# Peptides against a protein of PDB entry 3T7K: the designs that were tried, part 11

Target 1, 248 residues: chain A of PDB entry 3T7K
Amino acid sequence: KAEKILARFNELPNYDLKAVCTGCFHDGFNEVDIEILNQLGIKIFDNIKETDKLNCIFAPKILRTEKFLKSLSFEPLKFALKPEFIIDLLKQIHSKKDKLSQININLFDYEINGINESIISKTKLPTKVFERANIRCINLVNDIPGGVDTIGSVLKAHGIEKINVLRSKKCTFEDIIPNDVSKQENGGIFKYVLIVTKASQVKKFTKLINDRDKNETILIVEWNWCVESIFHLNVDFTSKKNVLYQKK

## One batch from the design tools (peptide; aimed at target 1 R64)

Design b1_p11_5_s4 (made by RFdiffusion4, then SolubleMPNN; from b1_p11_5, 7 letters changed)
Fold by OpenDDE base, seed 2:
Structure b1_p11_5_s4 (fold): chain B 248 residues (1-248), chain A 11 residues (1-11)
Amino acid sequence: as target 1 above (248 residues)
Amino acid sequence: ISKEDQELPDV
C-alpha cells in the first residue's frame, strides 16, 4: 500500500502538478505508484481537458506532439519536466534506506531543455500567442499532414478562433475567409492568413486573392511557422523562416 | 501510441 511506503517520511512534499505525459510512460504506472504520486500532489491525466486545469507536462524533450504543443497553452504552464523527475522520485520512495526522513528532489533540476523561464512566463499572459499576433481566423488546406482536426485543435488552443478548411483543388476565392480582427493601432494585421503545404497552393491562393483584391495583406505559411511560434510563445513577423508568401 | 502522442510532421 502507498500509505505504508510513504509512512517512513516525516514530511511529504506537495508538488501541485496536474500533468500529461508525452513521449514517455507509454505503459502507464502501476496502481501503487499512481497512489504515491497522488499523495505527493502529482496527478497524471491521459488526455488534455480544460476542466482539469493542467499545469505540467512530462516529456523527454521538446516534441511536436499535440499534447506537447497544447501544454504550452496551459494557464499557466508551471513546469515542463523530464520523466526522470518521476523516475527518481519513485526510486527514492521505494528505496529501503531507512534513514530518508525527507524527499529531496527539486523540480528545477528536471526542466525540459529549451523550455526556459521566459517561455513559462509567457504562459501567464492573459492572451494566447496567436491572439497576441492578431491572428483570429485562418485558412487551412485539407491535405495538411497530421490532419486538419489535430492541427486545428492545437491552433485553437493557442488562440485561433476560426479555422476554415480549404479544399485545395476545388476552392474558390469565396471559400477563403478573412482574418477578422479590429484594426489595432500597432499594425501587422494580415487580412488573409493561410497554412499550406505546397508551392502550387501558394500560387493558387495568391492569384485568387490578388485577382479579387490587389491591395489586401496576405500571409501564407507552413505548419512549421505555427510550431515555431508555439515553441517560443511568440510570433516573429520579421522572420522569413517557414513563410511561403507575405504581402504587407 | 495515441494520436495525441504522435509527432506531427515537419512540414
Scores: peptide ipSAE 0.688, ipTM 0.973, DockQ to the pose 0.858
OpenDDE base, seeds 1, 3, 4, 5: peptide ipSAE 0.688, 0.687, 0.687, 0.688; ipTM 0.973, 0.973, 0.973, 0.973

Design b1_p11_6 (made by RFdiffusion4)
Pose (drawn by RFdiffusion4):
Structure b1_p11_6 (pose): chain A 234 residues (1-94, 102-181, 189-248), chain P 11 residues (1-11)
Amino acid sequence: KAEKILARFNELPNYDLKAVCTGCFHDGFNEVDIEILNQLGIKIFDNIKETDKLNCIFAPKILRTEKFLKSLSFEPLKFALKPEFIIDLLKQIHQININLFDYEINGINESIISKTKLPTKVFERANIRCINLVNDIPGGVDTIGSVLKAHGIEKINVLRSKKCTFEDIIPNDVIFKYVLIVTKASQVKKFTKLINDRDKNETILIVEWNWCVESIFHLNVDFTSKKNVLYQKK
Amino acid sequence: SPIYHTPTLLP
């Protein structure tokens, strides 16, 4: 059936996209529209799996979704495209000349896309390997944890902030000895006291979640930035 | 189905 629709075309382009959508196309399209996209070398997965080697993301803009943040750890991310690409493409299908250049997500330029080819992840480059994360983090630890691990963090230690003792805190073994991601000023006091009591001479970095988000959007951890840094001892 | 939706953003 989709072949009939496509039989009218002399030649079909191979867009070669393995993509997820975020902020768009939350189910699929109709079956015909889907089979057409495959015939054009466009495959859209429901969720991100490391072994599908996704290279594209469809989104109306830069978004803070798990999918958008994780797309910045594709190996490599080749295309970050507005949904209008698929829209214009299917409109024309129903010769094919829709291109991959008229549909960039504004704010995601080549300099950022290119960093996804780097042989390292953003937090791996920053020597942030093992972190502690408060249990009450907005978005929940499972998701935030998945995003941070997708960006080079190997160990996520979750702290029940009200209950945890110093012994629960894991060092950042790879440089900050202790890295914590927190929500409340109430947590900064408790953790600096605990660590300062038990490991006085060591280094500490305490940041908000937004510090990690900014680092991912820039694919760079800027240690000279005070933005979203709640406490540091270096 | 709508093309766009309000996604869950990580605050």

Design b1_p11_6_s1 (made by RFdiffusion4, then SolubleMPNN; from b1_p11_6, 8 letters changed)
Fold by OpenDDE base, seed 2:
Structure b1_p11_6_s1 (fold): chain B 248 residues (1-248), chain A 11 residues (1-11)
Amino acid sequence: as target 1 above (248 residues)
Amino acid sequence: MPVYYDAKELK
């Protein structure tokens, strides 16, 4: 059926998209449409796997979903597109009235607002955003909204190697792991990096660390600090936004 | 028709 539908076109584009969707296409696509998309070089996956070499995200806008956040770690992210790309594409293909010799859909017309070439270009860098920021090992409180597994997975996708989950009510200093990075000439290194949810946790962890390791550097942030860093594919250590405690 | 939905955001 798909072949018959596409036979009216003299030339078919190859979009070369390996994509996931977030905030759109909940019901997926019918078999014919999937086959049409496949013939156009558009493959849609249900989940993110590194082996699939994903290069595209479909979303109506910038979202704080696991898939969207992880898409910014693709190597590279070639396109961040609105779902209207697929909608218009399929509409054009299924149109019986249009004597179209070719498909007239340009990917660049469907870019997600706020994902610009500057962001896309950074996904071509050989390092991940937190790797570039010298953040390798972090401490994450167990009461983080979204769950430690999901949050941890996003953070790992962006270059954090080790995530230590802290039981905020029961943890001691010995439970806190250092950010074990070699001193590089460029960029601030924090010995202790923590993602917390509450001011009481800031007070607790700062006391624990300062009482036992008084002169060490500490960075305590909210989840929003990570999100902003991901959305910009850059860690801005000059910003106080979403930073709860910083000791240099 | 493609259905738009709000996926769970990590707030």
Scores: peptide ipSAE 0.299, ipTM 0.795, DockQ to the pose 0.843
OpenDDE base, seeds 1, 3, 4, 5: peptide ipSAE 0.297, 0.290, 0.294, 0.292; ipTM 0.796, 0.782, 0.799, 0.784; seed 1 fails the geometry check

Design b1_p11_6_s2 (made by RFdiffusion4, then SolubleMPNN; from b1_p11_6, 6 letters changed)
Fold by OpenDDE base, seed 5:
Structure b1_p11_6_s2 (fold): chain B 248 residues (1-248), chain A 11 residues (1-11)
Amino acid sequence: as target 1 above (248 residues)
Amino acid sequence: MPIYYEPKELL
């Protein structure tokens, strides 16, 4: 029983972590260790749900997984931690040799490399990264690696409200949705935003849009443009990286 | 609950 194991400590920390794991803990945790973690205020969830008010991710490094990308949308993400935090914590708790009256493990010693305070601070903003970029409605090609559901779920977590899936071979201009955002005075709004996988799709969509709506603004990007925007929690419209076509 | 392992980058 976890209570009997923890009874050797005079004081127990409350870490207040609601976490998911990615790229670690493939074997999960035994029932005793889950109970121990719960008594320390560490709750690990299998999947991301907004209702759970998740505030932590465990991963060995920055990863391009659904869980990792979505963790940057937490409100806020308080901690991005290496799995060694849990490993060392459980080792200290199970150690019969350590006459430790207290648990001496600091969360800040286990930060994931590259997730700095600047990134964490941006998760406290009242808006999502694509919301701040005036990207509300996007067009997504159906042949995207990872699948439209997974990619769409990540994009929605980051403030995209509407995802229109384009069947790239069969789509017409009428299948392309506009990015319906109110003109803000201080930012270039793109009327058409598209995520594509191939240069042939760029040629197709630019022609379809320019033939029917010649004076409108267009942004066509790769998925990597979205990933870089998520990892920085900022959209850089001055960068040409992963931008396939831009018309202002 | 079993924690599912995601061993590789998927996206």
Scores: peptide ipSAE 0.077, ipTM 0.681, DockQ to the pose 0.390
OpenDDE base, seeds 1, 2, 3, 4: peptide ipSAE 0.055, 0.054, 0.063, 0.058; ipTM 0.670, 0.667, 0.680, 0.670

Design b1_p11_6_s3 (made by RFdiffusion4, then SolubleMPNN; from b1_p11_6, 6 letters changed)
Fold by OpenDDE base, seed 2:
Structure b1_p11_6_s3 (fold): chain B 248 residues (1-248), chain A 11 residues (1-11)
Amino acid sequence: as target 1 above (248 residues)
Amino acid sequence: MPIYYEPKELK
C-alpha cells in the first residue's frame, strides 16, 4: 500500500532520520504510515538504544523527559524536530489533490524552538557535557524525583561514569565517593559532586565532608543544574543558578 | 490525527 501511495512522486527524499518521540505520537503510527516513513529514510524507535545510532528527536518543544534529555547525547543529534514535520509530510503524501511531483517538506522549517545550531554543533564534540566538565563520579540522593535509575541513566548518557546512590538519612562520610578525575590544567575539578533535593541534605553532606576531608572542593547542586547543563551542552561553573553549595 | 500528550517530566 505504501509503495502505491508513493508511486506518484518522481523522486523521494531520504531524510536519514533515526528518531525517538517524546510528548507526541503516543499512539504510534499505522502500518502504512510507518512504511511510508521508512521509505523516506525515517525510522522511529520506541526506546533509546546506543546500537540504533539515533540522530533525531521529535517533540513539540523542549521537554524535561528522559528521551529528550538523552537525545542531546546522540552522536550527533542531527535534528530536533517538531511533530508537525511528520504530520505535514504524511498529509502531503496522502493528499489526492496535491499535484506535486515531489515532496516539498524541509526539515529545517520544523526545528524545535531553543535547539539551535549551537546546541546541535556541540553534539558533534568527541566528549560528553559532564566529561568536558571533569565530572566523572557523582553522589545522588535516593529520594530524587524521577528515581535514581532514570536520573542516573540520563547522567550516564551525558558522560558521568559512576553514580553513587546515597541513602540520605543513613549515609556516613564513607558512603560518599570522590570525583576521581586527574587534574587538568584548565578546568575546575570538584572532589565531591552531589545532587540533592533539599537543604537538610546540603547541611548534612557539607558537615560530613568538611569534618572528615577538610579543605576539599565540593559541589552540591539540584537536578535543575544538570538539566540546564544538558540543555546548553555546557557546564557554566560561574553560574550560581541551581547550585546549593560550592567550595573551591 | 497525531495526539499530543504531556509525558512525565523529570522535575
Scores: peptide ipSAE 0.207, ipTM 0.742, DockQ to the pose 0.794
OpenDDE base, seeds 1, 3, 4, 5: peptide ipSAE 0.194, 0.196, 0.205, 0.200; ipTM 0.738, 0.737, 0.742, 0.739; seeds 1, 3 fail the geometry check

Design b1_p11_6_s4 (made by RFdiffusion4, then SolubleMPNN; from b1_p11_6, 7 letters changed)
Fold by OpenDDE base, seed 2:
Structure b1_p11_6_s4 (fold): chain B 248 residues (1-248), chain A 11 residues (1-11)
Amino acid sequence: as target 1 above (248 residues)
Amino acid sequence: MPVYYEPKELK
């Protein structure tokens, strides 16, 4: 059926998209539309796997979903597109009234607002955002909204190698892991990096660290600090936004 | 028609 539908076009584009969707297309596509999309070089996956070499995300806007955040770790993310791309594409293809000999849909017209070429270009870098920031090992409180597994998975996608989950009520200094990175010439390294949810945790962890490992560098942030870093594919250590405690 | 939905955001 898809072949017959597409036969009216003299030339078919190859968009070369391996995509996931978030905030759209929850019911998926019918078999014919999937086949049409496949013939146009558009393959939509249900889940993110590294082996699939994903290069695209469909979303109506910037979202704080696992899929959206992880899409910014694609190597590279070629396109972040509004679902209207697929909608308009399929509409044009299914249209019997259109005398079009070719598909006239440009990917660049469907970019998600706020995901510009500057962001896309950073996904071509050989390193991940937290890797570039010299953040390798972090401490994550167990009461983090979204769960430690999901949050941890996002952070790992962006270059965090080790995530230590802290039981905030029961943890001691010995439970806190250092950020074991070699001193690079061009960036401040924090020995202890922690993601916390509340002020009481800041007080606890700062006390534990300062009492046992005096004069060490500490960075305590909210999840929003990580999100902003991901959305910009850059860690801004000059910003105090979402930083709860910093000791240089 | 494609349906828009708001997935669970990591807030």
Scores: peptide ipSAE 0.218, ipTM 0.743, DockQ to the pose 0.810
OpenDDE base, seeds 1, 3, 4, 5: peptide ipSAE 0.214, 0.209, 0.218, 0.217; ipTM 0.743, 0.739, 0.742, 0.743; seeds 1, 3 fail the geometry check

Design b1_p11_7 (made by RFdiffusion4)
Pose (drawn by RFdiffusion4):
Structure b1_p11_7 (pose): chain A 234 residues (1-94, 102-181, 189-248), chain P 11 residues (1-11)
Amino acid sequence: KAEKILARFNELPNYDLKAVCTGCFHDGFNEVDIEILNQLGIKIFDNIKETDKLNCIFAPKILRTEKFLKSLSFEPLKFALKPEFIIDLLKQIHQININLFDYEINGINESIISKTKLPTKVFERANIRCINLVNDIPGGVDTIGSVLKAHGIEKINVLRSKKCTFEDIIPNDVIFKYVLIVTKASQVKKFTKLINDRDKNETILIVEWNWCVESIFHLNVDFTSKKNVLYQKK
Amino acid sequence: NPIYIEPSELP
């Protein structure tokens, strides 16, 4: 059936996209529209799996979704495209000349896209390997944790902030000895005291979640930035 | 289905 629709074309382009959508196309399209996209070398997965080697993200803009943040750890991310690409493409299908250049997500330029080819992840480059994360983090630890691991963090230690003792805190073994992601000033006081009491001469970095988000959007951890840094001892 | 949705973003 979709072949009949496509039989009217002399030649079909191979867009070669393995994409997820975020902020769009939350289910699929109709079956015909889907089979057409595959015939054009466009495959859209429901969720991100490391072994599908996704290279594209469809989104109306830069978003803070798990999918958009993880797309910045594709190997590599080749295209970050507005949904209008698929829209214009299917409109024409129903010769094919829709191109991959008229549909960039504003704010995601080549300089950032290119950093996804780097042989390292953003937090791996920053020597942030093992972190502690408060249990009450907005978005929940499983998701935030998945995003941070997708960006080079190997160990996520979750701290029940009200209950945890110093012994629960894991060092950042790879440089900050202790890295914590927190929500409340009430947590900064408790953790600096605990660590300062037990490991006085060591280094500490305490940041908000937004510090990690900014680092991912820039694919760079800027240690000279005070933005979203709640406490540091270096 | 709507093309665009208000996604759940991480705060």

Design b1_p11_7_s1 (made by RFdiffusion4, then SolubleMPNN; from b1_p11_7, 5 letters changed)
Fold by OpenDDE base, seed 5:
Structure b1_p11_7_s1 (fold): chain B 248 residues (1-248), chain A 11 residues (1-11)
Amino acid sequence: as target 1 above (248 residues)
Amino acid sequence: MPIYVDADELP
């Protein structure tokens, strides 16, 4: 059916998009439209898998969703597009009135506001944002809003290799893992990195670490520190924003 | 296949 609809066009674009959607297309797509999109080199996936080599996200704006945050880890993220791209494309393709010999939709007209070339360029780097920041192993409290699995999955997408989940009420010093990174000549390495939700956890973990491993470097942050780092694809260690405790 | 879209923003 899609072939018959597309047969009226002399040339079809190949957009070469492997995409996920977030905050749009809640009702999904019909089978004909999926087939049309596939013939235009647009493949939409339900979930993010590394094997799919995703390069695009559809969203109405920058969102704090799992998919949006993970899309910034794509290698590279080529396009972050508004859903209107698909809407306008399908509208042109289904239009019987227009003697359209060609599909006239430019991807660049549908860019998500705030995803600029500086962000896109950083997705071409060979390393992930937390990898560049020398953050390999983190401690995550088990009572984090959004859940440890979702938060952990986002963090892993951005180069955190190991996530240790801390049972905040019952944990001891022995439950806290070090950030096992080789000392690079340039850059402060934190031996202990923790993501926490409460000031009581900061007090607990700082005491546990300082009592048992004196003079070691500690970074305790809230989840927003990670989110800001992801949205900028850069860790700013000079910023105190969302940092709850730091010992260099 | 239906395309499932997550709309849930993380806290």
Scores: peptide ipSAE 0.298, ipTM 0.764, DockQ to the pose 0.406
OpenDDE base, seeds 1, 2, 3, 4: peptide ipSAE 0.297, 0.293, 0.298, 0.293; ipTM 0.769, 0.765, 0.771, 0.768

Design b1_p11_7_s2 (made by RFdiffusion4, then SolubleMPNN; from b1_p11_7, 5 letters changed)
Fold by OpenDDE base, seed 2:
Parts: structure tokens; C-alpha cells; sequence
Structure b1_p11_7_s2 (fold): chain B 248 residues (1-248), chain A 11 residues (1-11)
């Protein structure tokens, strides 16, 4: 029983972690270890739900998984930790060494490389990354690798409110939705934002938009543009990286 | 119940 195992410690830390895992712990945890972790204030969830108020991710490194990308939308993300935190913690707890009166595991020693305090601090902002960038409505091609549902779910987690899926072969101008955002004084607003996969789509959509709405602003990007924006929790409109077409 | 981990990286 977890209680019997933990009884040897005079004081138990409360880590206050509500976490998901990605790229680690594929076999899960046994019931005893889950209970141990729970008593230490570590709750691991199978899926991301907003109601769970998740604040932590376990991963061996920065990953381009749905869970990892969504974890950067947590409010806030308190910790991004390597799985070794759990491994070392459980190892210490299961150790038969009589002399351990306290658990001596520091969360800060297990930070994922590349998730620095600057990134963590941005998760405390009152807005999401795409919201801050004045991107609320986007057009997404239906042939996007990873699928529109997964990609769309990640984008929504980061503040995109409306995702219009374009059937790239059959779509017309009327199928393209504008990015309807109120003019905020200090941000470039693109009327049309599109995520595409192919140069042929760029040609098609630019033609459709320019033929019907010639003077409007257009941003056409690759999925990698979104990923980079998420990993930095910032949209850099000065960068041409992963931008396929831009009209200001 | 086993904790299912998403390991599929998006392209």
C-alpha cells in the first residue's frame, strides 16, 4: 500500500502538479505508484481537458506532439519536466534505505531543455499566442498532414476561435473566411489567414482573393509557422520563415 | 488504468 511506503517519511512534499505525459511512460504506472504520486500532489491525466487545470507536462525533450503543443497553452504551464523526475522520485520512495527522512527531489533539476523561464512566463499572459497576434479566424486546407481535427485542436488551444476547413480542390472565394478581428491599434491584422501545404494552393488562394478582394491583406503560412509560434509563444511577423505569401 | 501517452509527433 502507498501509505505504508510513504509512512517512513516525516514530511511529504506537495508538488501540486496536474500533468500530462508525451513521449514517455508508454506503459503507464502501476496503481501503487499512481497513489504515491497522488499523495505527493502529482496527478497524471491521460488527456488534456480544460476543466482539469493542467499545469505540467512530462516529456524527454521538446516534442511536436499534440499534447506538448497544447501544454504550452496551459494557464499557466508551471513546469515542463523530464520523466526522470518521476523515475528518481519513485526510486527514492521505494528505496529501502532507512536513513531517508525526507524526499529530496527538486523540480528545477528536471526542466526540459529549451523550455526556459521566458517561455513559462508567457503562459501567464492573459491571452493566447494567436490571440495576441490578432489571428482569430483561419482557413485550413483539408489535406494538411496530421489531420484537420488534430491541427485544429492545437490551434484552438492557442487562441484561434474559428477554423474554416477548405477543400483545396473545390473551394471558391466564397468558402474563404476573413479573420474578423476588431482593429487593435498596435497590431498588423491580416484579413485572410491561410495554412496550406502546397505551392499550388498558394497560387490558387492568392488568385481567388486578389480577384475578388484585391486590396486586402493576406497571410499564407505552413504548419511549421504555427509550430514555431507556439514553441516561442510569440508570433514574429518580421520573420519570413515558413511564410509562403504575405501581403500587407 | 494504464496512462496512455501521445507519442505521435505532428509533421
Amino acid sequence: as target 1 above (248 residues)
Amino acid sequence: SPIYVDAKELP
Scores: peptide ipSAE 0.327, ipTM 0.790, DockQ to the pose 0.431
OpenDDE base, seeds 1, 3, 4, 5: peptide ipSAE 0.326, 0.323, 0.324, 0.326; ipTM 0.787, 0.787, 0.791, 0.789; seed 4 fails the geometry check

Design b1_p11_7_s3 (made by RFdiffusion4, then SolubleMPNN; from b1_p11_7, 4 letters changed)
Fold by OpenDDE base, seed 3:
Structure b1_p11_7_s3 (fold): chain B 248 residues (1-248), chain A 11 residues (1-11)
Amino acid sequence: as target 1 above (248 residues)
Amino acid sequence: MPIYVEAEELP
């Protein structure tokens, strides 16, 4: 069926998209439309796997979803597109207008607002955002909204190697792991990095660390600090936004 | 089909 529909075009584009969707296309596509998209070099996957070499996200806007946050870790993210790209493409292909020589849909007309070339260019860097920030090992409280597995998976996609889950009510100093990074000569390295949800946790962890490991560097942030860092593909250590405690 | 669906945004 797809071949017969596409046979009316003299030339077919190859978009070379390996994509996931978020905030759109929940019901998926029919078999004919999937085959049409595949012949145009558009492959849509249900889940993110590193082996699939994904390069595209479909979303109506910037979303705080697991898929959207992870898409910014693609190597590279080539395109972040509005779902209207697929809709307009399929509409043009299903149109009964005789002798369309070409499909006239430009990817650049469908860019997600706020995902610009500056963001896309950073996905071509050889390092991940938290790797560039010298954040390798973090402590994560077990009561984080969204769950430690989902949050941890997003953080790992962005270069955090080790996530230590803290039982906030029961943990001691010995349960807190250091951020073991080699001293680079020119970068502020925090020995302890923690993601917390409550002011009581800030008080607890700052006391535990300062009582046992005096004069060490500490960074305690909200999850929003990580999200903002991901959306900008940059860690701004000059910003106090979403930083709950910092000791340099 | 509605193009947009509610996605589970992380808190």
Scores: peptide ipSAE 0.522, ipTM 0.933, DockQ to the pose 0.810
OpenDDE base, seeds 1, 2, 4, 5: peptide ipSAE 0.519, 0.521, 0.519, 0.522; ipTM 0.933, 0.932, 0.931, 0.934; seeds 2, 5 fail the geometry check

Design b1_p11_7_s4 (made by RFdiffusion4, then SolubleMPNN; from b1_p11_7, 4 letters changed)
Fold by OpenDDE base, seed 4:
Structure b1_p11_7_s4 (fold): chain B 248 residues (1-248), chain A 11 residues (1-11)
Amino acid sequence: as target 1 above (248 residues)
Amino acid sequence: MPIYVEAKELP
């Protein structure tokens, strides 16, 4: 059916999009529109898998969703597009009035506000944002809103190799893992990195670490510190925003 | 209009 609809065009673009959607297209697309999009080199996936080599996100704006946060880890993220791209494309393709010889939809007209070339360029780097920041092993409290699995999955997508889940009420010093990174010449390496939800956890973990492993470097942050780092694809160690405790 | 849906934003 899609072939008959597309046969009116002399030339078809190949957009080469492997995309996920967030905040749009919940009901998906009908079979004909999926086939049309596929013939235009647009493949939409329900979930993020590394094997799919995703390069695009559809969203109305920057969203704090698992999909959107993970899309910034794509290698590279080629396009972050508004859903209007698909809508206008399908409208043009289904239009009976226009003897359109060509599809005239430019991807650049549909960029998500705030995802600029500076962000896109950072997704072409060979390293992930937390890897570049020398953060490989973190401690995550088990009572984190959103759940350890979802948050852990986002952090892993961004270069965290190991996530140690801390049972905040029962944990001891021995339960806290070090951030095992080789001392590189340039950059603040923190031996202990923790994501916490409460000031009481800061007091507990700082005491446990300082009592047992004196003079070591400690970074205790909120989840918002990770989110801001992801949205900028950069860790700013000079910022105190969302940092609960820092010892250099 | 694009079909915008409420997405589960992380806290």
Scores: peptide ipSAE 0.562, ipTM 0.939, DockQ to the pose 0.678
OpenDDE base, seeds 1, 2, 3, 5: peptide ipSAE 0.560, 0.562, 0.561, 0.562; ipTM 0.940, 0.940, 0.940, 0.941; seeds 2, 5 fail the geometry check

Design b1_p11_8 (made by RFdiffusion4)
Pose (drawn by RFdiffusion4):
Structure b1_p11_8 (pose): chain A 234 residues (1-94, 102-181, 189-248), chain P 11 residues (1-11)
Amino acid sequence: KAEKILARFNELPNYDLKAVCTGCFHDGFNEVDIEILNQLGIKIFDNIKETDKLNCIFAPKILRTEKFLKSLSFEPLKFALKPEFIIDLLKQIHQININLFDYEINGINESIISKTKLPTKVFERANIRCINLVNDIPGGVDTIGSVLKAHGIEKINVLRSKKCTFEDIIPNDVIFKYVLIVTKASQVKKFTKLINDRDKNETILIVEWNWCVESIFHLNVDFTSKKNVLYQKK
Amino acid sequence: SNIDEEIPSSS
């Protein structure tokens, strides 16, 4: 059936996209539209799996979704495209000349896309390997944790902020000895006291979640930035 | 539908 639709075309391009959509196409398309996309070398997965080697993301803009943040750890991310690409493509299908250049997500330029080819992850480059994360983090620890691990963090230690003792705190073994992601000033006080009491001479970095988000969007941890840094001892 | 939500800020 989709072949009949495509039989009208002398030649079909191979867009070679393995993509997820975020902020768009939240189920699929109709079955015909889907089979057409595959015939054009466009495959859209429901969720991100490391072994599918996704290279594309469809999104209306830069988004803070798990999918958008994780797309910045594709190996490599080749295309970040507005949904209008698929829309214009299917409109024409229903010769093919829709191109991969008229549909960039504004704010995601080549300089950033290119960093996804780097042989390291953003937090791996920053020597942030093992972190502590408060249990009350917005988005929940499973998701935030998944995003941070997708960006080079190996150990996520979850702290029940009200209950945890110093012994629960894991060092950042790879440089900051202790790295914590927190929500409340009430947590900054508790943690600096605990660590200062028990490991006075060591280094600490305490940041908000937004610090990690900015680092991902830039694919760079800027240690000279005070934005979203709640406490540091270096 | 599996509508995606943004991750909110921590503060």

Design b1_p11_8_s1 (made by RFdiffusion4, then SolubleMPNN; from b1_p11_8 with E5K S9D)
Fold by OpenDDE base, seed 4:
Structure b1_p11_8_s1 (fold): chain B 248 residues (1-248), chain A 11 residues (1-11)
Amino acid sequence: as target 1 above (248 residues)
Amino acid sequence: SNIDKEIPDSS
């Protein structure tokens, strides 16, 4: 069926997209449309797997979903596109009225607002955003909204190697892991990095660390600090936004 | 699924 539909076109583009969708196409695609998209070099996957070498995300806008956040860790992310790309593409293909010899859809017309070339270019870097920030090991409270598995998965995709989950009510100093990074000259290494949800946790962890390891550097942030860092593919240590406690 | 929940703010 797809071949018959596409036979009316003299030339077919090869978009070379390996994509996931978030915040769109909840019902998926019918078999014919999947076949059509495949013939155009568009493969849509249900889930993110590193082995699939994903290079594209479809979303209506910047979203705080696991898929969207992880898409910024693709190597590289080639395209972040609005779902209208697929919609318009399929409309043109299914249209009987237009004796269109060619599919006239430009990917660049469907870019997600806020994902610019500067962001895309950073996905070509050999390092991940938290790796560049010298954040290798973090402590994450177990009561974080969204769950430690989801958040942990996003953080790992962006270069955090070790996630220590803290039971906030029962944890002691010995449960807190250091961010084990070699002292690089260009500054900004925090020995203890923590993601917390509430002010009481800040008070608890700062006390535990300062009582046992008084002279060490501490960074305590909200999840939003991580999200903003991901959206910009850069950690801004000069910003106090979403930083709950910092000791240099 | 393409139905992803946004991860809520922690604050």
Scores: peptide ipSAE 0.498, ipTM 0.913, DockQ to the pose 0.752
OpenDDE base, seeds 1, 2, 3, 5: peptide ipSAE 0.493, 0.496, 0.493, 0.494; ipTM 0.906, 0.912, 0.907, 0.907

